# Peptides against a protein of PDB entry 3V4O, part 16

Target 1, 234 residues: chain A of PDB entry 3V4O
Amino acid sequence: DQPLAKDKVALLIGNMNYREHPKLKAPLVDVYELTNLLRQLDFKVVSLLDLTEYEMRNAVDEFLLLLDKGVYGLLYYAGHGYENFGNSFMVPVDAPNPYRSENCLCVQNILKLMQEKETGLNVFLLDMCRKRNDYDDTIPILDALKVTANIVFGYATCQGAEAFEIQHSGLANGIFMKFLKDRLLEDKKITVLLDEVAEDMGKCHLTKGKQALEIRSSLSEKRALTDPIQGTEY

## One batch from the design tools (peptide; made by RFdiffusion4, then SolubleMPNN)

Design b1_p9_7_s1 (from b1_p9_7, 5 letters changed)
Fold by OpenDDE base, seed 4:
Structure b1_p9_7_s1 (fold): chain B 234 residues (1-234), chain A 9 residues (1-9)
Amino acid sequence: as target 1 above (234 residues)
Amino acid sequence: ELKLQSFAP
């Protein structure tokens, strides 16, 4: 049986021009490429670049308003980030140096809010570093997540490691997007798709021993990004 | 011509 999505909504955030941190380049192209691909998959895509904390929080709030029962939600982030105690933090462009959790957006908190909307699928594609922030000793008290079995995390890198971009001829792409874009349109369970991306990435000499895709999922159904939207022709 | 740059701050 083919799973159906009530709707498909994606929020893509690429932060590059940080005020107090090194500037990045890849998020520009990566957000653009992913936007085009997701639109081919009939996602309603909101793509934003260089968001302040205020703007990021507003974008997430608006994104959440588009989610409802059975809706596929996809959050993509490319930029600076860190991971403390299993919690992923996206860093706004106006974050101070050093930044703390109060200055950043916690992905797991967003997931909780997505669960409250009873979404059909929650996909997080996080193209950021996952190193611990030594300047933040805060242990977040997170609310318990529901058992929804519809969660997929695609981390560009493994725990405690860094994510990289490739700079070539004045352009830059993230390593994650380099391989993801080749398979994103495939009609496969999203975890299977990402696993194949991981294998492709693992064969690349550029990132061997430096960056590896990590998939963390609780997905009990064969859900794919290609799943048709209810009420549409397919 | 390929150069890797970390996303780390």
Scores: peptide ipSAE 0.306, ipTM 0.857, DockQ to the pose 0.780
Fold by OpenDDE base, seed 5:
Structure b1_p9_7_s1 (fold): chain B 234 residues (1-234), chain A 9 residues (1-9)
Amino acid sequence: as target 1 above (234 residues)
Amino acid sequence: ELKLQSFAP
């Protein structure tokens, strides 16, 4: 049977113009390119740049309102970030220096909320560093996750490692997006697709030994970003 | 030319 999505919704956030942290360049182009690709896949895409903490939280709230039973939800983030004790934190542009977990958005909290919506698929594409934030020793207490077997994480880099952008002629692309964009439209199970992206990154001389994609999933069904929306012609 | 820039602060 062909898997069907009730709907397909994506929130793309690119933070680059940080107030108290180094500015980035890649998120601008990466969000734009991913937006165009996901729209070709019939995703309803909300793309936002340079969000404050308040704006990010609002964007996530609005995103969650669009999710429901069977809906495919995709969250993409490009910007500063960190990982403490297995929890991923997205850094708003107005975050202080140093930032702490209370200044940031925890991805695992968003996942919990997505599970409550009984989504058909939860995809997180996190183009950020995963280094430990030594300025924050807080251990977050998160609600237990359900066993939904519909979760896919695409980490742009390995645990404890950095993510990079490639700058050329004043413009920059994230390494992750550089390879992801070449395969995103393929009609393949999302984990298979990401695995191929991982291999592409591994074969490239620019990224070999510098950045490696990590895939974390429990996806028990063959779900693809190309899956048709229920009730539509396909 | 290509230049790698870390996303780390």
Scores: peptide ipSAE 0.303, ipTM 0.858, DockQ to the pose 0.758
Fold by OpenDDE base, seed 1:
Structure b1_p9_7_s1 (fold): chain B 234 residues (1-234), chain A 9 residues (1-9)
Amino acid sequence: as target 1 above (234 residues)
Amino acid sequence: ELKLQSFAP
């Protein structure tokens, strides 16, 4: 039985021009290329660059409004970030130095809200560092997640590690997107697809011992980004 | 040679 999506919605955020932190380059190209690919997969895509905290929160709110029962939701983030106690924090461009959780958006909180929408699939692609932020001692009390068996995390790097972009004379992809873009259109279960991306990334000598894709999933169905939207013909 | 830039601040 072919899984069907009620709809497919993606929010892509690329933060590069930080006010108080090093500027990045890869998010520009990564967001652009991912946008084009997801549109080919019939995703409704909202792509935003260089968001302040206020703008990021608004974007997430608007994204959540597009989610409903059976909808595929995909959140992609490229930029600075950190991970404390298993919680991923996306850093807005206007975040102070140092930043704390109150300045950032917690991905797990977004996931909780997505679960409330009874989505068919929740995919997080996080191209950010996962190092502990020593300047933030906050232990967030998160609401317990439901057992929805429809969650997939693609972390560009391992827990406690950093994600990287290639320093090039021109604009180039981050390491994660460099390999993701080659497989994203494949008609495969999303976890299988990401596993193949992980293997491809593992062959890159530039990142060996520095960056490796981590997949964290609870997905009980063979759902793919290529799944048709209900009521449509392909 | 290509170098990597960390996404960490």
Scores: peptide ipSAE 0.271, ipTM 0.843, DockQ to the pose 0.892
Fold by OpenDDE base, seed 2:
Structure b1_p9_7_s1 (fold): chain B 234 residues (1-234), chain A 9 residues (1-9)
Amino acid sequence: as target 1 above (234 residues)
Amino acid sequence: ELKLQSFAP
């Protein structure tokens, strides 16, 4: 009854050196640490920093090519972003100011494409702001999603809220990764794991009232990031 | 002491 992954593939994107927007610091360390953790979980990990729109789209396309029936797919993004009408948009480093949806990558569109691959699990970890972009007045028309019951969203912050990083003289984690990294290797259903991370964030005086993790999921199976890959012996 | 920095543009 142990769930098995056909394979486990992760794409990690950290955008920090924006051309027309404030530079960030946390994505560098966050992507690095998450990479190491996911590799310990036998994920095939592609980690990329400071991607242009063209590069981001290509990275997502290549990521999708690695997905297939039963494969666990994980997309992590750290950088600028916004959310309009429930649609999350990741901002490339070469995005104009102001940026619009046409300049950005829509996460829900990626989800749709992942569903077409008949993946075993779709995990999105979005470490970005979720504030409305008033400069984008477009309402995206999204294709209907399939009922796959294998979707997990971990939003670093609440709807309409901002995500934060720790200000330090040196390199430091973002708030989300600060807590996520301590639990990511636990053999637990991914939604349970994220719920515990949410509690950790809530107990910390630093983040209390500042940032809260939001989990949105439809996961009907006890899928964990620790699930073994089919046919693999350890 | 830690301070928060927003990712918002």
Scores: peptide ipSAE 0.063, ipTM 0.750, DockQ to the pose 0.805

Design b1_p9_7_s2 (from b1_p9_7, 5 letters changed)
Fold by OpenDDE base, seed 1:
Structure b1_p9_7_s2 (fold): chain B 234 residues (1-234), chain A 9 residues (1-9)
Amino acid sequence: as target 1 above (234 residues)
Amino acid sequence: MEKLQSYAP
C-alpha cells in the first residue's frame, strides 16, 4: 500500500543578510527554487528570508501549528549554523558575534516538538555549516527523542565540516541545492532520493574533500515527498 | 577556477 500524507507542510528559511556575520547569497535562490518545487509536490510552503531570532522562533511555532497526525513536515534552512554535541543550531540574522546557543534555534528541539504532533514524516534539510562553535561550551539538555521511525536529515555537509556556495558574478545555488533541485520531484523514498543527490554532489570537483552530503535517517516506511495527500487523486 | 564561499561565520 502506498503511504499517504494527511497533509504536507514545509517551512523554508534562508538567512543571508547577517548583521554581525558574513553575508551570503545562495539562500535567496535556494529558497525560491525549493519553494517552487515543493509546491509542485502539493506542499503548503511558507518561505521566509532574513529572519531575526524572534521571527525565526515565531515561524517555527506557526509551522508546528500546521502539523498534526500523519502530516509530512519539512524544514529547510540555509544560512550560518553550527553543530555542538550532535545538536544543530540555526543562526538568525541578528545573532551576535560570537553567537551562543541561546541566540540560535536548535533543530533537535524542533524535531522533538514535531514528534509530539505525531507527524507522518519529518524531513530536515540543513544547508549550513556543522563546525563546532568554540565560543559556546553549553551542553543543551534535550528531551529524549521518541522512536517514531519517520525522521530524515539531509545535511549539506559532514559533521565538523563547512557548507559552501559558489562565487559567481550573479546569483547561484549553494552546492546542496544545486543537486537537490534536479532530483526533488522524483517519486522515490526520500532517503533513496537524497542518496542519489549525494552521489551527484560527490561528482562536483569543486567541493571534493570539502563538502559531502550526509544522510541520517530512521525511516521504516517507503515515504516520498511525492506521496499523495489523503483524499486526493494523482 | 571558481571560488567557494563558506557558510561559516
Scores: peptide ipSAE 0.379, ipTM 0.879, DockQ to the pose 0.880
Fold by OpenDDE base, seed 5:
Parts: structure tokens; sequence; C-alpha cells
Structure b1_p9_7_s2 (fold): chain B 234 residues (1-234), chain A 9 residues (1-9)
């Protein structure tokens, strides 16, 4: 039997115009490109740019309200970020310098909330650095995750490493999105798809040895972004 | 030519 999605919902966040941190360029184009692709896959897509902490938290809350049993949830983030003790933090545009965990959104907390919704698939695409934030030694105490076997993380870079954008003539694209966009519409298990993206990225002469895609998953079923929505003609 | 820019702050 082909897996079915009850619905497919995506939240895309691109932060680039930071107040107290270096401005980025790629998130604008990357969010736009990903929006167009996910809409072709019949995702309900909410795309937002340059969110404050308050706005990001609200966006996540609204996103969670759209999730329910069997729904495919996809969260994409492009911007500044860091990883401390295995926890990923997305940095709002109004974050102070230096920022701490209380100023940022913890991805693992969002995952926990998604699990409570009994989603059919949880996909995180994190286009941010994964370097440790030396200005924050706080160890978050997170609730234990359930064993749902429906989780896929696509990290744009490996642990402790940086993510990059490729600038050309004043415009920029993230290296992750550069390769992801070429395969996103393929009817393949999402982990297989990302593995192919990883290989494509590995062939890039610009980021070889500097940025590598990391896939972390516990996906026990053949779930694809192309999976049809229940009740629709396919 | 393409130029790399890190997302690191």
Amino acid sequence: as target 1 above (234 residues)
Amino acid sequence: MEKLQSYAP
C-alpha cells in the first residue's frame, strides 16, 4: 500500500536582515524556490522572511495548529543558527549579540510538539551553521521524545561545521538549496532523496571538505514528499 | 566567479 498523507503542511523561514549580526542573502531566494517546489507537491506552504523572536514563535504555533494525525509536517529554516549539546537553535533577526538559547527557537522542542500531534512525517531542513555557541553553556532539559519512527533531519552541514551561501553578482543561493532543488520533486523516499542530494553536494568543488549534508532519520516507512493526500485523486 | 560566504555570525 502506498503511504498517504492526511495533509501536507510546510513552514519556511528565511532570516537574513539581522539587527545585531551579519546580514545574509541566500534565504530570500532559497525560501522562494522551495516554496514553488513544495506547492507543486501540494503542500500548504507558509513562507516567512526576517522574523523576530516573537514572530517566529507565533509562526511555529500556527504551524503546529495545522498539524494533526497523519499530516506531513515540514519545517525549513535558513539563517543564523548554532548547535549546543545536540540541540539546534534557530536565531531570530532581533536576537542580541551574543545570543543565548532563551533568545532562540530550539528545533528539538518543536519536534516534541509535532510528535504530540501524531503527524505522519516530520521533516526538518536546517540550512544554518552547526557550530557551538561559546557564549552559552546552558544545557537545555528537553522532554523525552516518543519513538514515532517518522523523523527526518536534513542538516545543511555536519556537526560543528558551517553552512555557506554562494554569492554571484550580488545574489546568493545556499549551497544546500542549490542541490536540493534539483531533486525535491522526485518520487523517492525522503531519506533516499536526501542521500542523493548529499552525493551531489559532495561533488561540489566549492564546498568539498567544508560543508557536507548530514541526514539523521528514524523513518521506518517509505514516505515521500510526493505521497498523495488522503481523499484526493491520484 | 562564485564566492562562498559563511552563515556564521
Scores: peptide ipSAE 0.386, ipTM 0.886, DockQ to the pose 0.793
Fold by OpenDDE base, seed 2:
Structure b1_p9_7_s2 (fold): chain B 234 residues (1-234), chain A 9 residues (1-9)
Amino acid sequence: as target 1 above (234 residues)
Amino acid sequence: MEKLQSYAP
């Protein structure tokens, strides 16, 4: 009765050194730490930093090529971003100021393509702001998603809110990763795991009223990041 | 006390 993954593949993107926007620091550490954790979970991990629009699109294309029926796909992004009409947009480092949807990557479009691969699990961990971009008047018309019941979104912050990193003289985590890293290896349904992370974040006085984790999911099976890969010993 | 930096552009 143990759920099995055909394979487990993760794409991690951390954008920090923006050309036309404020530079960030936490994505470096967050991507590194998450990479190490996911590898312990037998994920095939591709970790990339400071991607241009062209490079990001290529990375997503290559990521999709690794997906197939029953494969677990995880996309992590840390950097600048925005949300318009429920659609999440990841901002490449070479995006203009102001940026528009045509300069960015839409997460929901990636989800659509993942569904076409008949994946076993689709996890999105988005460590970015979710504020409305007033400079983008585009109303995206997205294709209807299939009912696959295998989708999990972990938003580092609430709709319309900002995500934060901790300011230190040296390297430090973003707020989301600060709490996620402590629980990521737990053998629990991914939505339960994220719910516990949300509670941990909620207990932190530093983030009260500023940042809260939002979980959006349609997951009908008890799938965990710890699920074994078919054909392997566990 | 630790300070926070927003990811907002």
Scores: peptide ipSAE 0.386, ipTM 0.881, DockQ to the pose 0.854
Fold by OpenDDE base, seed 3:
Structure b1_p9_7_s2 (fold): chain B 234 residues (1-234), chain A 9 residues (1-9)
Amino acid sequence: as target 1 above (234 residues)
Amino acid sequence: MEKLQSYAP
C-alpha cells in the first residue's frame, strides 16, 4: 500500500553571517533551492536565515506546533555545528567564541519533541561539521527516545569530519546540496534516495577523502518525500 | 582547481 502523510512540514535554517565565527556563503543558495524543491513536493516550508539562539529556539517551537500524528517533519540545517558524544549541535549566529552546548540547539532534543507529536516521518538533513568541540566537555542528559522506526538522518559528512562549500566568485552550493538537489524529487524511499546522493558525492574529485555522506536510519516503512498527503487525489 | 571552504568554526 502507498504510504500517506497527514501533512508535510519542513523547517529550513541557514546560518552564514556569524558574529564571532567565520562567515559562510552556501547556506543562502542551499536554503533557497531546497525550499523550491520541497514546495514542489507539497511541503509546507518555513525558510529562515541567520538566526540567533532565541530565534532558532522560537523557530523550532513553531515548527513543532505544525507537527501532529502522521505528519512528515523535515529539518534542514546549514551552518556551523559540532558533534559531541553522538549529539549534534546547531550553532546560532550570535553564539560566543568558543561556544558550548548551552549556546546551541541539540538535534536529538528536537527529535525527542518530534516523537511526542507522533509524526509519521522524521527527517534530519544536517549540513554542518561533525568534529568534536574540545571547548565543551559537558555530557548532556537527554530524555530517552521512543522506538518509532520513522527516523532518518542525512549527515553531510562523517563523524569527526568537516563539511565544505565550494569557494566561488558567485553563488555556489555546499557540497551536500550540490548532489542532493539533483535527486530530491525522485519517488524513492528516502534512505534509498540518500544512498544514491552518497554515491554521487563519492564521485566528486573535490571532496574525495574529505567529505562523505552518512545515513543513519530507523525506518521500517517505505516512506518517501513524494508520498501524497491524505485526502489529496493522486 | 576549485577551492573548498570548511564549515568548521
Scores: peptide ipSAE 0.392, ipTM 0.882, DockQ to the pose 0.888

Design b1_p9_7_s3 (from b1_p9_7, 5 letters changed)
Fold by OpenDDE base, seed 2:
Structure b1_p9_7_s3 (fold): chain B 234 residues (1-234), chain A 9 residues (1-9)
Amino acid sequence: as target 1 above (234 residues)
Amino acid sequence: MEKLQSFAP
């Protein structure tokens, strides 16, 4: 009854050196730490920093090529972003100011494509702001999603809210990663794991009332990031 | 000293 993954593939994107927007610091360390953890979980991890729109689209395309029936797919993003009408947009480093949806990557579109691959699990970890972009009046028209019951969103912050990094001297860590890294290796259903991370974040005096983790999921099976890959010994 | 910085542009 132990769930098995056909394979486990992760794409990690950290954008910090924006051309027309404020620079960030946390994505550098956060991507590195998450990479090391996911590799311990036998994920095939592609980690990329400071991607242009073209590079981001190519990275997502290559990521999708690695997905297939029963494969666990994980997308992590740290950088600037926004949310309009429940759709999350990741902002490339070469995005104009102001940016619009045509300059950005829509996470829900990626999800749609992942569903077409009949993946075993789709996890999105989005360390970005979720505020409305007032400069983008476009209403996204998205294709209908399938009922796959294998989707988990971990939003670093609440709807309409901002995500933060903690700066120490010249270094910075995202608040989300600060707590996620302590539990990521636990053998628990991914939604349970994230719920515990949410509680840890809620106990921190720095984040209380400022940032809270939001979990949005449709996951009908007890799937964990620790699930073994089919055909492998463990 | 810990300082919070928003990811907002």
Scores: peptide ipSAE 0.351, ipTM 0.878, DockQ to the pose 0.771
Fold by OpenDDE base, seed 1:
Structure b1_p9_7_s3 (fold): chain B 234 residues (1-234), chain A 9 residues (1-9)
Amino acid sequence: as target 1 above (234 residues)
Amino acid sequence: MEKLQSFAP
């Protein structure tokens, strides 16, 4: 039985021009490439660059409004970030130095809200560092996640590690997106697809021992980004 | 030449 999506919605955020932190380059191209690919997969895509905390929160709120029962939701983030106690934090461009959790958006909180929408699939693609932020001692009390068996995390790097971009000839791409873009259109279960991306990425000599894709999933159905939208013909 | 740049602050 072919899984069907009620709809497919993606929010892509690329933060580069930080006010108080090093500027990045890769998110520009990576967001652009991913936007084009997801549109080919019939995703409704909202792509935003260089968001302040206020703008990021608004974007997430608007994204959540587009989610409903059976909808595929995909959140992609490229920028600065950190991970404390298993919680991923996306850093807005206007975040102070140092930043704390109160200045950032917690991905797990977004996931909780997505679960409340009874989505068909929740995909997080996080192209950010996952190092501990020593300047933030906050232990967030998160609401318990539901057992929805429809969650997929693609972390560009391992816990406690950094994510990197490759700069060449004035351009830059994230290591994760460099390999993801080659497989994203494949009609495969999303976890299988990401596993193949992980293997491809593992062959990159530049990031060997520095960055490796981590897949964290609870997905009980063979759901793919290529799954048709209900009521449509392909 | 390729250069690796961390996303870390």
Scores: peptide ipSAE 0.342, ipTM 0.877, DockQ to the pose 0.804
Fold by OpenDDE base, seed 5:
Structure b1_p9_7_s3 (fold): chain B 234 residues (1-234), chain A 9 residues (1-9)
Amino acid sequence: as target 1 above (234 residues)
Amino acid sequence: MEKLQSFAP
């Protein structure tokens, strides 16, 4: 049986013009390219750039309102970030230096909220560093996750490692997006698709020993980003 | 030429 999505909704956030941290370049192009690709896949896409903490929280709230039973939810983030104790934190553009967990958005909290919506698929594409933030020793207490077996994380880099962008004459592309965009439209299980992206990245001489894609999933069904929306022609 | 830039602060 062909898996069906009740709907497909994506929130794309690219933070680059940080107030108290180094500015980035890749998120601009990466968000744009991913937006165009996801729209071709009939996703309802909200793409936002340079969000403050307040704006990011609002964007996530609005995104969650669009989720419901059977809906495919995709969250993409490109920007500064860190990982402490297995929890991923997205850094808003107005975050202080140094930033702490209270200044950032915890991805695992968003996942918990997505599970409450009984989504059909939860995809996180996190194009950020995963180095520990030594300025924050807070151990977040998170609610226990449900066993929904519909979760896919695509980390642009390995735990404890950095993510990179490739700069070309003032513009830049993230390493992750450079390879993801070539395969995103393929009709394959999302974990299989990401595995192929991982192999493509692994063949790149620029990223060998520096950046490798990590896939974390419990996806028990053959779900693809190309899955048709229920009630539509396909 | 391609130049790598880290996303790290």
Scores: peptide ipSAE 0.339, ipTM 0.871, DockQ to the pose 0.778
Fold by OpenDDE base, seed 3:
Formats: structure tokens, C-alpha cells, sequence
Structure b1_p9_7_s3 (fold): chain B 234 residues (1-234), chain A 9 residues (1-9)
């Protein structure tokens, strides 16, 4: 049977204008392009740029309020980030230098909260670096996750590696979004779709040996971003 | 001209 979503909600965050860290360019265009694509997929999309820690936490809280049983939730982040001990941290624009986990938003904590909402699908698309932050030795104590079998992580790069943007003629796109946008509207299981994106990225001469997509999933059903919303014509 | 820029801090 065709999987159905109760609703489809996405939060897109692009951080570029950091106060104490190098500025980025790609998140502006990437968030814009992804917003347009997800709207074509009937997602309710909230797109935000250059969020402080306070604003990011509020945005996540508001996003969570839109989630409920059977809802598809998608979180996209483009900006500075790091990964310590398997935990992904998104860096707000007002983060200090150096930043620590207490200054950042932990993706795994957000996942825990999404699970409490009994969502139908949880997708994380993280366009950030995954290098270890040597200035933070804190090991977060996280609450135990439930076994929901509805989780997909699309990491723009491998563990311990960096994510890149391509600057051309004053414009910039992230490598991940460059390839994701060409396939996002395809009616395929989300993990299959991301696998195809990974292959496309692997053919790029600019990023060979520098950046590769990593997919991590626990998805027991054939869920796609194209899945119709319950109660609508399909 | 294409230039790669890292998202690293």
C-alpha cells in the first residue's frame, strides 16, 4: 500500500554571517532552492537564515509544535558544524570562538524530541563539516532513543571530513545541494534517492577525495518525500 | 573559475 503522511513539515536553516567564524555563501542559495523544491512536494516549509542560538532554539521548538503522529518532519541545516562522539552540532551565528556544545544545537537531541511526537518520518539533511571539535571534550548524556525505524540522516560529508561550497561568478552552492536538487522530486524511497545523489556527487572531479555523502538510516518502510498527505487527492 | 570553500571554522 502507498504510504501516507498526516502532514509534511520542514525546517530549513542556513547560517552564513558568523560573528566570530568565517562567513559562508552557499547557504543563501541552497536554502532558497530547497525551499522551492519542498513546496512542490507539498511540504509546509519554514526557511530561516543567520540564526542566533536563541533564535535557533526557538525555531526548533516551533518546528516541533507542528509535528504529530504520522507527520513527516525534515530538518535541513547548512552552516558551520562539528561532530563529537557521534553527536552532530549545528553552530549558531553568535557562537563564540571557540564554541562548545553548550553554545550549539545537538541534532540527536532534536531527534529524541521528534520521536516523542510519534512522527511518520524523520529526515535530517546536514550540510556541515563533521570534524572533531578539539576545544570541546564534553560527552553529552543523551536520553535513550526509541526504536521507531523511521529515521534518515543525509550527511553532506563523511565522518571527520569537511563539507564544501563551490564559488563561481559571485554565486555559491554547496556540493550537497548541487546534486540533491536534481533528484529531490523523484518518487523514490528517500534512502534510494540519497544513494543516487551520493553516486552523482562521487562523479564530481572537484570533490573526489574531499567530500562524499554518507547515508545513515533506520527506515523499515518505503517512505518518500513524494508520499501524499492523507485526505488529499493522489 | 570554480573555487572550493570549506565549511570548516
Amino acid sequence: as target 1 above (234 residues)
Amino acid sequence: MEKLQSFAP
Scores: peptide ipSAE 0.345, ipTM 0.873, DockQ to the pose 0.800

